Peptides against a protein of PDB entry 6GMG. Designs and how they scored, part 43

Target 1, 331 residues: chain A of PDB entry 6GMG
Amino acid sequence: DSDDRVTPPAEPLDRMPDPYRPSYGRAETVVNNYIRKWQQVYSHRDGRKQQMTEEQREWLSYGCVGVTWVNSGQYPTNRLAFASFDEDRFKNELKNGRPRSGETRAEFEGRVAKESFDEEKGFQRAREVASVMNRALENAHDESAYLDNLKKELANGNDALRNEDARSPFYSALRNTPSFKERNGGNHDPSRMKAVIYSKHFWSGQDRSSSADKRKYGDPDAFRPAPGTGLVDMSRDRNIPRSPTSPGEGFVNFDYGWFGAQTEADADKTVWTHGNHYHAPNGSLGAMHVYESKFRNWSEGYSDFDRGAYVITFIPKSWNTAPDKVKQGWP

## One batch from the design tools (peptide)

Design b1_p16_2_s1 (made by RFdiffusion4, then SolubleMPNN; from b1_p16_2, 9 letters changed)
Fold by OpenDDE base, seed 5:
Order: sequence, then structure tokens, then C-alpha cells
Structure b1_p16_2_s1 (fold): chain B 331 residues (1-331), chain A 16 residues (1-16)
Amino acid sequence: as target 1 above (331 residues)
Amino acid sequence: AEKAELINKYGKEAAS
């Protein structure tokens, strides 16, 4: 039960992490040890290490979303999300493919839709957009300048995002970022901010008014990216898990992975940080574990989810929660 | 924004 969630205790700032445990290509550790690593590596504000605050530890304790929460500085809103969907593949497979043995039509369609999403291309799109945003931020000292720069960058690249409404999540994302407005954050100066990326895995079949089959096997039409922009309307994501397909079966509501602002050009070498569940050391779930996974391991996801979105948000450049290079594990 | 935990009723472990 979520009521068993406990905030991890404070770790001394000078305490070094214990070695991470290798696990199926991942680096794994208990949340307390991640806090130690975080303080040594990611905690820096203006170049100075910081002890993870009680508030931050509480955020972290929520599990996978907590990892993104503590590193981004805000609870994920998921408003600026990107994905890649191969419409031609989807249509072709539906037309020419057939259900597997024992697979229902709904299962088949759901699976085909899931397989028509390309996690790597979705990630690439988010990185592309983040790069454009970062260029727009670089010399902008007010929001107006940022928006002007952004529009120019988009025009130069003939990017369909240039046609988005001024009130869209794309253009409003910066102004809606709390840390942008904070005195010790952006202080309303775009040039003090940078774009960062995290990923969310979730279930497509969340519409309670839809068929049971869609809730069980996925909604093939849900959460598709808009053509040209790659934007995903996340407004209907209500953290509703997949419906059981058999008695006793259950699924979790979401998974979050933190990427930040790594500069590694090879997607396969990027590191994604995520948690397994909320911290419940005295509960049935046990202590929260944090995983640092390569992209392949992260993007594979679980059967609980049939959608992956790559979300852009912003953090102050003075924070080191999104360094250029992330090292997997410890030491 | 709604504050939600990863786990609703069921546990989750990392897979390979």
C-alpha cells in the first residue's frame, strides 16, 4: 500500500556511495545509496555540493517518478511530450498481418500499434527539439527574446513546431517552469535555463468510456504524435494502469526515466535513471531501488505499458542534475 | 499536478 511510503533519511554530505550492483546491463542500488551518489555528483548548485533536502528526499521516495521529480525540481507535468509513430507500418501490418495463435483481434491491433512506435526516434525528436530550445535560450534574457529566437530557429529548420499556437505547451513550457521564476533559479532569465529530457511509459487504454478490449489490450489510436511536430497530447493520461486480462493479473500505472541533458550522440550509450517503486523499507515492497540503465534497457519497458513519451522540461544551468556525461553505477 | 506513485496495487521490479 502506498501508505507504507517512507522518506529516506538524510545522508551525510561527505559519505561516499557503496558500489552499485550490476543487474542485467543496469547498475542498481538502494535509494539511500543513490542519495549518496546524488550528493556527490548531481547535487551541485553553482558548483557546490548540496545535501539532498528533506523535501527532495520525500520527492525521491515516490519511486521512478521521484527520480525525475528530484532531478527536474518539479513533479512531471508531461505537457511537452514527443514520440514517433510509423503510420505506414501500422496500416500495413493491420492490413496484411494476422493475429498470433491465441491472440484476439484486439490484442493484435494493440500489439501492432505498440510496435509501430519507435522509442529511439521519439527520443531523437525530443533531443532535436531540446537542442533548438537550448539555442533559443542561450542569449535570451527575457521570455520575449526566447520566443523570438525559438521561432527563428524553427523557421530556419522548417520545423512544423513553428505553427504551434503561442499558448501551446511548446511555447508556454518555459514560463510555466517554477525554477525559471525562482531567484536562485532562472530568475526570469532564459539564458540561465536549459532544456532537459525525461521519459514516461504508460498505458494507452485509459479511456474509461471505451471498450474493455482497449483497456485490456491497448487503444491503437490513443496518444499518437501529431504529424510533423511529434507532439503527443498527454491530456488524457490520467495514470490509469492497464486492465487485467486474466484473474489476479495487475499492472502498474507508469514508469519514469531521467535522461537530463546528456551529450552522448549514441542513443544506445545514454544512461537513464529510474526507480522500481516507492520507498517502503518496512512494507511488503521493501526499500526503493534506483537503476541506471542504458537506453536499450530503459526503452524496452514492460508489458504494463504500450506508450513511451519523451518529455522536455527546463532546469537552471546552475543545477548539476543534468550533466553532459552520466556515469553508470559507482565507482 | 497529481502526485502519483509508481505502484498502485501491484509491485514492479526491473527486468533485463
Scores: peptide ipSAE 0.030, ipTM 0.715, DockQ to the pose 0.109
Fold by OpenDDE base, seed 2:
Structure b1_p16_2_s1 (fold): chain B 331 residues (1-331), chain A 16 residues (1-16)
Amino acid sequence: as target 1 above (331 residues)
Amino acid sequence: AEKAELINKYGKEAAS
């Protein structure tokens, strides 16, 4: 019950974190200790360490989405999302493959669709686009200049994104970012902003008007990236979890992982920060824990989800929530 | 075991 959610208390600005605990190849800690780390490492505004505000702690308390929320500065809208889907693999497997023993046709199709997504390629596409955006931002002092730069960059690379409508999330994302408009943020100056990335895991079978099988085993046609651009239409994602396949079974609605703007070229060495659930230290769920996972651990996901998207948003360069290098755990 | 620690079965809260 969400009513059990509690805002973590403030941590002294200079309090150092306790060591993280290793957990299945990840670094894990309680939310309060993450706040300590966050204040030491990620809190800096204009080079000055900041205490996490009550508002930020409130955001963080919502769990995995809270980690992305506090670091991006806004609740995830997921509008600028990328993925990679191997259509040929999908078609080939459907044609030449067969259901496993005891697997229904719907289960088979859902599984094949899930397996046809390439998380690494999806992530790489998002990084590629973020890089293009960052180049477009560099010397742009108004939105018009940014958009012009962006179009030029895309044209030079013959990128299909150049054909997107001006109202597309791709072109509108910056102006729709609250921190871009803030005086202490971008102050309407694109060159003060940078692109950052987070990831969302979710369920494809969310259409309540579709078959029960799709809700249970996935909708093979849902949330596929557009060819060429890699853009995923996230408009139909309503945070509806997978339907139970047996009595008593329950699935989680989503998972969020924060990447930011790490420069590590090897995807496998990138660190993803995420939480397990909303903070309920006095409830049945218990205290929120924060995990720092390598890409392999993050991208693996869970059976609760059959889709992964990599989303681009923007933060002010003055924020340190998306540093070039992220270290796993503490110390 | 990993799922139990990383993702709660009761879901994750969303806020707007």
Scores: peptide ipSAE 0.025, ipTM 0.678, DockQ to the pose 0.244
Fold by OpenDDE base, seed 1:
Structure b1_p16_2_s1 (fold): chain B 331 residues (1-331), chain A 16 residues (1-16)
Amino acid sequence: as target 1 above (331 residues)
Amino acid sequence: AEKAELINKYGKEAAS
């Protein structure tokens, strides 16, 4: 019950975190201890560490989405999303493969579709695009200059994104970022902003007018990336969870993981920060925990989800919520 | 289980 959610109390600015503990190959801690780490490591504005505000603590209290929310500065809109899908693998497996013992045709098709997505390639595409955007931002002092730079960069790389409509999320994402327009943020200066990445796991079978089988086992045709660009149309993602396949079964609506702007070239060594559930210290769920996971742990996901998207947004360079290097755990 | 500790079916909701 959402009514059990509580905003974590403030932590003294100079309070050091307690040691994180290992949990299934991840670094794990309670939310209040994450706030302590966040204040020491990620809170800096213009080089000065800040106490996490009540508003930020409230955002964080919402769980996995809260981690992305507090670090990106806005609730995720998921408009600029990327993935990688192997169409040939999908077609070949459908043609030459067969359902497992006890697996229905719909379950087989849903599973094959899920397995035809490549999380690592999707992540790499997002990083590639973020890099292009950052080059376009670095010397642009107005939006027009940024857009011109972006088009030039895309043309030089022969990237299909150069053909996107001017009104697409790809070109409009910066101007639609609140922190870009804030006086103490970007102040309408693109060169003060940088691209950052987070990931969302969700269910493909969200169309309520579709068959029950698609809602239970996935919609093989839903949320595929466009060829060439890798863009995923997220407009039909309404946070609807997977339908139960048996009595008493229930699934989660989504999961969010924060990557930021790490420069680690090896995807397997990148760190993803996420939460388990909303903070309910006096409720049945208990206190919220925060996890710092390697890419393997994050990208594996859960049976609750059959889609993963890697989303680009923007934050001011003066924020330290997306540092070049993320150290797992504490100390 | 790992899933129960990391993701609870009652604990993930949209803030808006």
Scores: peptide ipSAE 0.027, ipTM 0.683, DockQ to the pose 0.252
Fold by OpenDDE base, seed 4:
Structure b1_p16_2_s1 (fold): chain B 331 residues (1-331), chain A 16 residues (1-16)
Amino acid sequence: as target 1 above (331 residues)
Amino acid sequence: AEKAELINKYGKEAAS
């Protein structure tokens, strides 16, 4: 199956994209055409356009994760993840609600848990934290200065993240970013880096030792954010898809959406870039397509997933893969 | 229909 994956060919640096097509409020194009757009808009290093390298094209060919991969510069580790969960809503609905006709108790509980997550609040939390991090990065020329600035910012805001362990993904994320250490990247200078955001959709019922019902309908207790911080422990996410509930049914393992560092204050107007599947132009899946979706379209997700996380990572400021404004589609 | 166009049933490949 994975043997059908093909690396898209190189596109000439100056080749302009063909027009995207609208699809259910999204802008859609084939992966080769996205490469053309990427080279014109997002490829810039130190202000100069770059042809997407073979390595980058190979990363991209993996589908939705490939879009995040090529733009962030590394395979997503998902360590610094945020979400928002309404515990009161969850408890109240479990207590006062009831299963729908034909709905099992496990299915009801899974659905209620899913509906108790607030994607917009989760996204806003990630943006809030990214802003704090960016302020801490601004004039810090070594990691020590960055961490000191970060702690001061958190203290001033009385943010619960100030109580995180020094080894927490929150504090270690920058030092664990390859591009931070690269000579042509951050070169160990925090002020040359900026925080960026992507999102992952996945299934909560991944514990193989749990009940079949949890694997089919979700684990209501899994992957909840910690109170105060909003941090989600992603260590148990192993990219295991939802279990079939009927013969012949199948679910996908995850979805990734790239946001970057857009400055649009209205969440509903932000653009999220993602892919449908790995590139298999000669296989049953066909060519990979790339979508640029508004937040409403992205956050809606699919029945394949009952969790959404918003993840912070870092890229060099010299990269243009995370511009302050993203235009949907082409032209 | 929309789902089939955006995310295929046969899943997404991971690099690792």
Scores: peptide ipSAE 0.025, ipTM 0.675, DockQ to the pose 0.242

Design b1_p16_2_s2 (made by RFdiffusion4, then SolubleMPNN; from b1_p16_2, 10 letters changed)
Fold by OpenDDE base, seed 3:
Structure b1_p16_2_s2 (fold): chain B 331 residues (1-331), chain A 16 residues (1-16)
Amino acid sequence: as target 1 above (331 residues)
Amino acid sequence: AEKAELINKENQKASS
C-alpha cells in the first residue's frame, strides 16, 4: 500500500552514522542511517556538507529508485541506456541447447535470452561512453561546443554513436538534464557537469498484446541493445512486472542501483547503492533499508528481472553524490 | 513528472 510510505525524519547535519551490518556479502543499513552517511559523505555542494532536505528525503523514501533519485537529482528517465547482448551465443544455444527437465520452450528461450546478456560488458560500455562524454564536457562552455567535442571524440574512436540522430537521447541527454540548466548547477555550462551511471533491472515481457508466455518467462527479442552502439530502446519499459507463473507468486516492477562516477578500474570492486522497498516503518514492509553491494551482488539481480541496463545521466561537478571512490558501509 | 509505482518487495536475498 503506497499510503504506508513515510518520509524519513531529518537527521542532524553532524550526526555520525552507526556501523553498517553485513547482509549476504553486502553492507546494509536502515534508511535513517543512510541519510546520516549521505550527509557526511555525499551531501557536499561546493565543498560544504548539506543536510538532506525534506524534498530529498521524500525522494529517497521511494526505495531503490529513491537512492538513484536523491543522488542524481532527478527521477530516472532511463533514456540513455546501454547493454551488451551476445547474439551468436543466443542463436547457438537456441539451436543446440535443449530445455531442462520440466522447462517449457518459452521458459527455455527466455532463460537463454537472459543468459545471453553480459552485465559486465554492458557496464563497461556505459563507462566507455561516459568517459567520452566527460572528455567532451571538458572546457566546453556551451552546448554547441560540447556536441562538437563529442562528435570529434566519437569519430576519433570510430564509435557508431557518431551516427546517431541529433535528437537522439545520446545527444539530447545533457540539455534535458534539469541540473544543467540550474544557476547553482551547470548554469548551461557543460564543463560544470559530469556524466554518471546508474543501473536498472526490469522485466522484458511487458507487452500486454504479446503471448502470456512472454509475460511469464520473458520476451527474448525485447530490450536488446543496438549493434555497434549498445543503446537500448527503453521506450517500452513501463515498469510492468513479470507475470506470475503460479498462484500467489508476485514480482516487483524494477530495481535501481547507483554507481555514480567511481574510477575503480576493476568492475568487480565497484560499489552499487540501492534500496529494498519504499519506507513504510509502520506498514507491513517495514523500514526501508539501503544496501551497498559489489558489482557481482548487484548484477546478479533477481528472478523478477531478466534485463539489466546501464544508464548515463549528468550531475554538476560541484555535487559529491558521485565521488571517485565509494567506500562500502560504515566506518 | 510521472512517477512509477513503488516497489513492494523485499530485495534482501541471498547472493553468491
Scores: peptide ipSAE 0.040, ipTM 0.685, DockQ to the pose 0.111
Fold by OpenDDE base, seed 5:
Parts: structure tokens; sequence; C-alpha cells
Structure b1_p16_2_s2 (fold): chain B 331 residues (1-331), chain A 16 residues (1-16)
């Protein structure tokens, strides 16, 4: 029950974290200990450590989304999302493949669609776009300059994003970022901002007007990236979980993983930070745990989800919530 | 904006 959510207490600024626990190739710790790590490593504003505020601790307490929330500075809007879908593979498997024993046609189609997404390519597309944006930001001191730079970069690369409408999430993302407008943030100066990435796992079969089969096994046509751009229309994502396929079965509504702005070229070596559930130390779910996972561990996801999106947002360069290098665990 | 929470089950299991 969401009513059991508790805001983690403040941690002394100088308190060092306890060692993380290794688990299946990831590092795990309780949320309070993550706060300690966050204060030591990620809390810096203009190079100075900060205690995680009560507001930030409250954001964090929401679980996996809380990790992204506290590090990005805003609740995820998921407007600028990317993925990669292999249409040819999908069509070929549907045509030439067959359901497994005991698998329904709808289950087969949903599975084939899920398998036709490439998480690595989706991530790479987001990184590519983030890099373009960062170049456009670098010397732009107003939004107009940023947009001009962005268009030039896209034209040089013959990127289909150059054809997006000026009102699209792609071009409006910066201006719609609260921290961009904040005096202690970007102060309306694009060159003070940088692009960052997080990922969301969610269920495709969220349309309540669709068939029960789509809600149970996935909607093969939902949340596909647009050709050329890789943009995913996330407007229909309403945090609706997968429908149970058997009595008593329940699925999680979403998962969020924070990547930030790591410069590690090898996707498999990148670290993704996420939480297991909202913090309920006195409830049935228990205390929130934070995980730092390698890309393989993150991108694999769970049966609860059949879509992964890689989302771009912005944070001030003065924040250290998205360092170029992230170390897994502690120490 | 909606402030949704991760609910139902823990997602701590992963492949090594």
Amino acid sequence: as target 1 above (331 residues)
Amino acid sequence: AEKAELINKENQKASS
C-alpha cells in the first residue's frame, strides 16, 4: 500500500557509506546508505558537497523513479524518448515463426515484438542524440543560439530529427526543463546545461479499449520508435501494469534506471542506478533498496515489461548527479 | 504531474 511510504531520515553530511552488497553482478544497498553515497559522490553543487534535502529524500523514497527524480531534479516526463525496433525481424518472425507449445497467438506476437526491440541500439541512439545536444549547448548563451546550433548539427549529420516540428519534445525539451530556468541552475543559459539519460521499462498493453490479449501479452504495435528519428511517442504511457495472465499474478507498473552522462564507450560497462520499490520500512514491502547495475543487468528487465525507452533530459553542469564516471557499489 | 510509485513486487532479481 502506497500509504506505507516513509521519507528516509537525513544522513550526516560526512557519514561514509557502508559497503554495498554484490548481487548477481550488481551492487545493492539500503536507501539510507545510498543517501550517504549520494552525499559523498553526487551531491556536489559547484564542487561543494550538499546534504540531501528533505524534499530530495522524499523524491527518492518513491523507489526506482525516485532515483531518477532526485538525480535529474524533476519528476520524469518521458517526453524525449528513444528506442530501436527491428521491423524486418518482427515481420519475418511473424511470418515464418510459430507459437511455442502452449503459447497463444497473442502471446507469440507480443513476445516477438518484445524481442524485436534492441535495447543496446536504443541506448546508443539516445547517447548519439545527447552528444549532438551537448555540442549544441556548449557555446549557446540563449535558447535561439542553442536551437540554431542543434539544427546545424542535425543537418551536418543528415539526421531525420532536423525535420521535427519546433514544438516537438525534441526542440522544446530544454525550455521545458525547470532547472534551466533556475538562477542556481542554467539561469536561461544553455551552455550551463548538459543532456542526461535515463531509461524506463514499462508495459505496451496499456490501452484499456484494446483486447484483453494485448493487455496480458503485449500490444505489438504500441510504443514503436519512428523510423529515422528513433523517437517514441510516450503519450499513451500511463503507468498501467501488465494484466495478470493467471489468478493471483501481479506485475509492477514501471522501472526507472539512471544513467546520467557517463562517457564509457562500452555500453556493457555503464552503470545504471535504480530502486526496487518505494520506501516502506514498517510496511510489507520493507525498506527501499538501491541497485547499481551494469547495462546487461538493467536492460534485461523483467517479464513485467515489454518496452524499454531511453529518455533525454537536462541538468545543470554544476550538479554532480551525472558524472562522467560512475563506480559500482562502495568502496 | 503524476507521482507514481513502483509497486507490487521487488525487482531485485537479475541474471549474473
Scores: peptide ipSAE 0.038, ipTM 0.685, DockQ to the pose 0.094
Fold by OpenDDE base, seed 4:
Structure b1_p16_2_s2 (fold): chain B 331 residues (1-331), chain A 16 residues (1-16)
Amino acid sequence: as target 1 above (331 residues)
Amino acid sequence: AEKAELINKENQKASS
């Protein structure tokens, strides 16, 4: 029950973290210890360490989404999402493949669709777009200049995103970022902002009017990226979990992983920060744990999810929640 | 509550 959620207590600004522990190839710690690390490493505003505020600790307490929330400064809207889907692979496997022993047709189609997504290519697309946006931001001192720069960059690269509507999430994302308008944030100056990336894992079979099979085994046609742009329409994502296939079975509604703005060129070496559940130290779920996973550990996901999206948002450059280099664990 | 639906449940695989 969400009523068991507790806001982690404040940690002294100068308190150093305890060592992280390895868990399934990732670094793991309790949420309070992550707060300590966050204050030492990620809390900096204009180069000065900050204690995590009560509001930020409350955001963090919501679990995996809380990690992205506290580091991005806003609850994820997921409007500017990218993925990669191999349509040819999907069609070929449906045509030439067959269900495994004991696998229903619906299970087969759902699995084939899931396997037709390429997480690495989806991530790469988001990084490519974020790079274009960052170039457009660099010397733009108003939104008009940013948009002009962005259009020029897209034209030069012959990117299909140049054909997006001016009202699309792609062009409106910056102006819709609260920290862009904040005096201590962007202060309406695009050159003070940078693009950052997080990822969401979720279930495709969320349409309650669809067949039970789609809700149980996935909707093969849902949440595919648009050709050329890689944009995913996330409007139908309502945080509805996979439907159980057997009595007592239950699935999680989503998972979020924070990447930020790491410059590591090798995707496999990038670090993703995420949480296991909301903080309930006195409840059945227990204390929240935070994980720092390599891309392989993050992108493999869970059976709870058959979709992954890579989302772009913006933070002020004065924040250190998205450094160029992220070190896994502590020390 | 509306916010309750926005909280992920225990990821058993990650915590096991």
Scores: peptide ipSAE 0.030, ipTM 0.701, DockQ to the pose 0.096
Fold by OpenDDE base, seed 2:
Structure b1_p16_2_s2 (fold): chain B 331 residues (1-331), chain A 16 residues (1-16)
Amino acid sequence: as target 1 above (331 residues)
Amino acid sequence: AEKAELINKENQKASS
């Protein structure tokens, strides 16, 4: 229920942010102050600062997904998602491991599956692919040229993505990006676009036809990356939260973190921007807060989620929502 | 109504 959601008011374009506050290794601020920072740092179109529009503020008000939404320019479709799963570790632990005291078999299997995902490797795979895409975009002035460049790059790297169908999210992602088609965006020119990354945390046990145990403890077989490509089929992600394991327990449906196109080679030094909940300043939840977290803080996730995916989308190069360097907090 | 499912409700863990 989001009946208490409110769109944050406009902030003057020249209003400087108040200082962020430290929060468990993160930089934290209220959403209105993030808007101020966004206008100073990320709002630029063709080098000119822009006031966050009412539409953008409305998008932002939806919480963690809102941060990704406003910076990517579209609601996350999550179609081009990557992860890393250690199949050997999973099999070995299932075979040789034992449930903890009081842990059910289903709980054990769910936990082992969760632990078999490597967030860092998943992130690195997405960055690798984004780099390939960016190279393919650089001098491509139509989609055909872009696709040809992609195929060449993938062939040169012997990447399994070269075997993906033309209808695959990998090849169709650019054409399905609204900002690519916008006159003031890509204007159908791939060379005006760049690949960007965000992450989603979610629950694996979303199948309503599955056992209650899978909904409570995870589905070990769900949302695994395809071997070689690292692609995750996200079609079954319906934003269904984990089922309660005890009375009164509740879980959040998802978490989104915005990375963009940072060039920092050390994953641990990358900054991820996310929100805590929808903006409800007059409601029980209170005002939305925005966090800028280091990768360790982001990738740790919560018990609400047993899957993490790293998703590639595109934005115009003229946007500054995905700069090469992101500074944590303010000042 | 469908949009209500597409929001981050409460994540207290993220705020603590």
Scores: peptide ipSAE 0.037, ipTM 0.699, DockQ to the pose 0.098

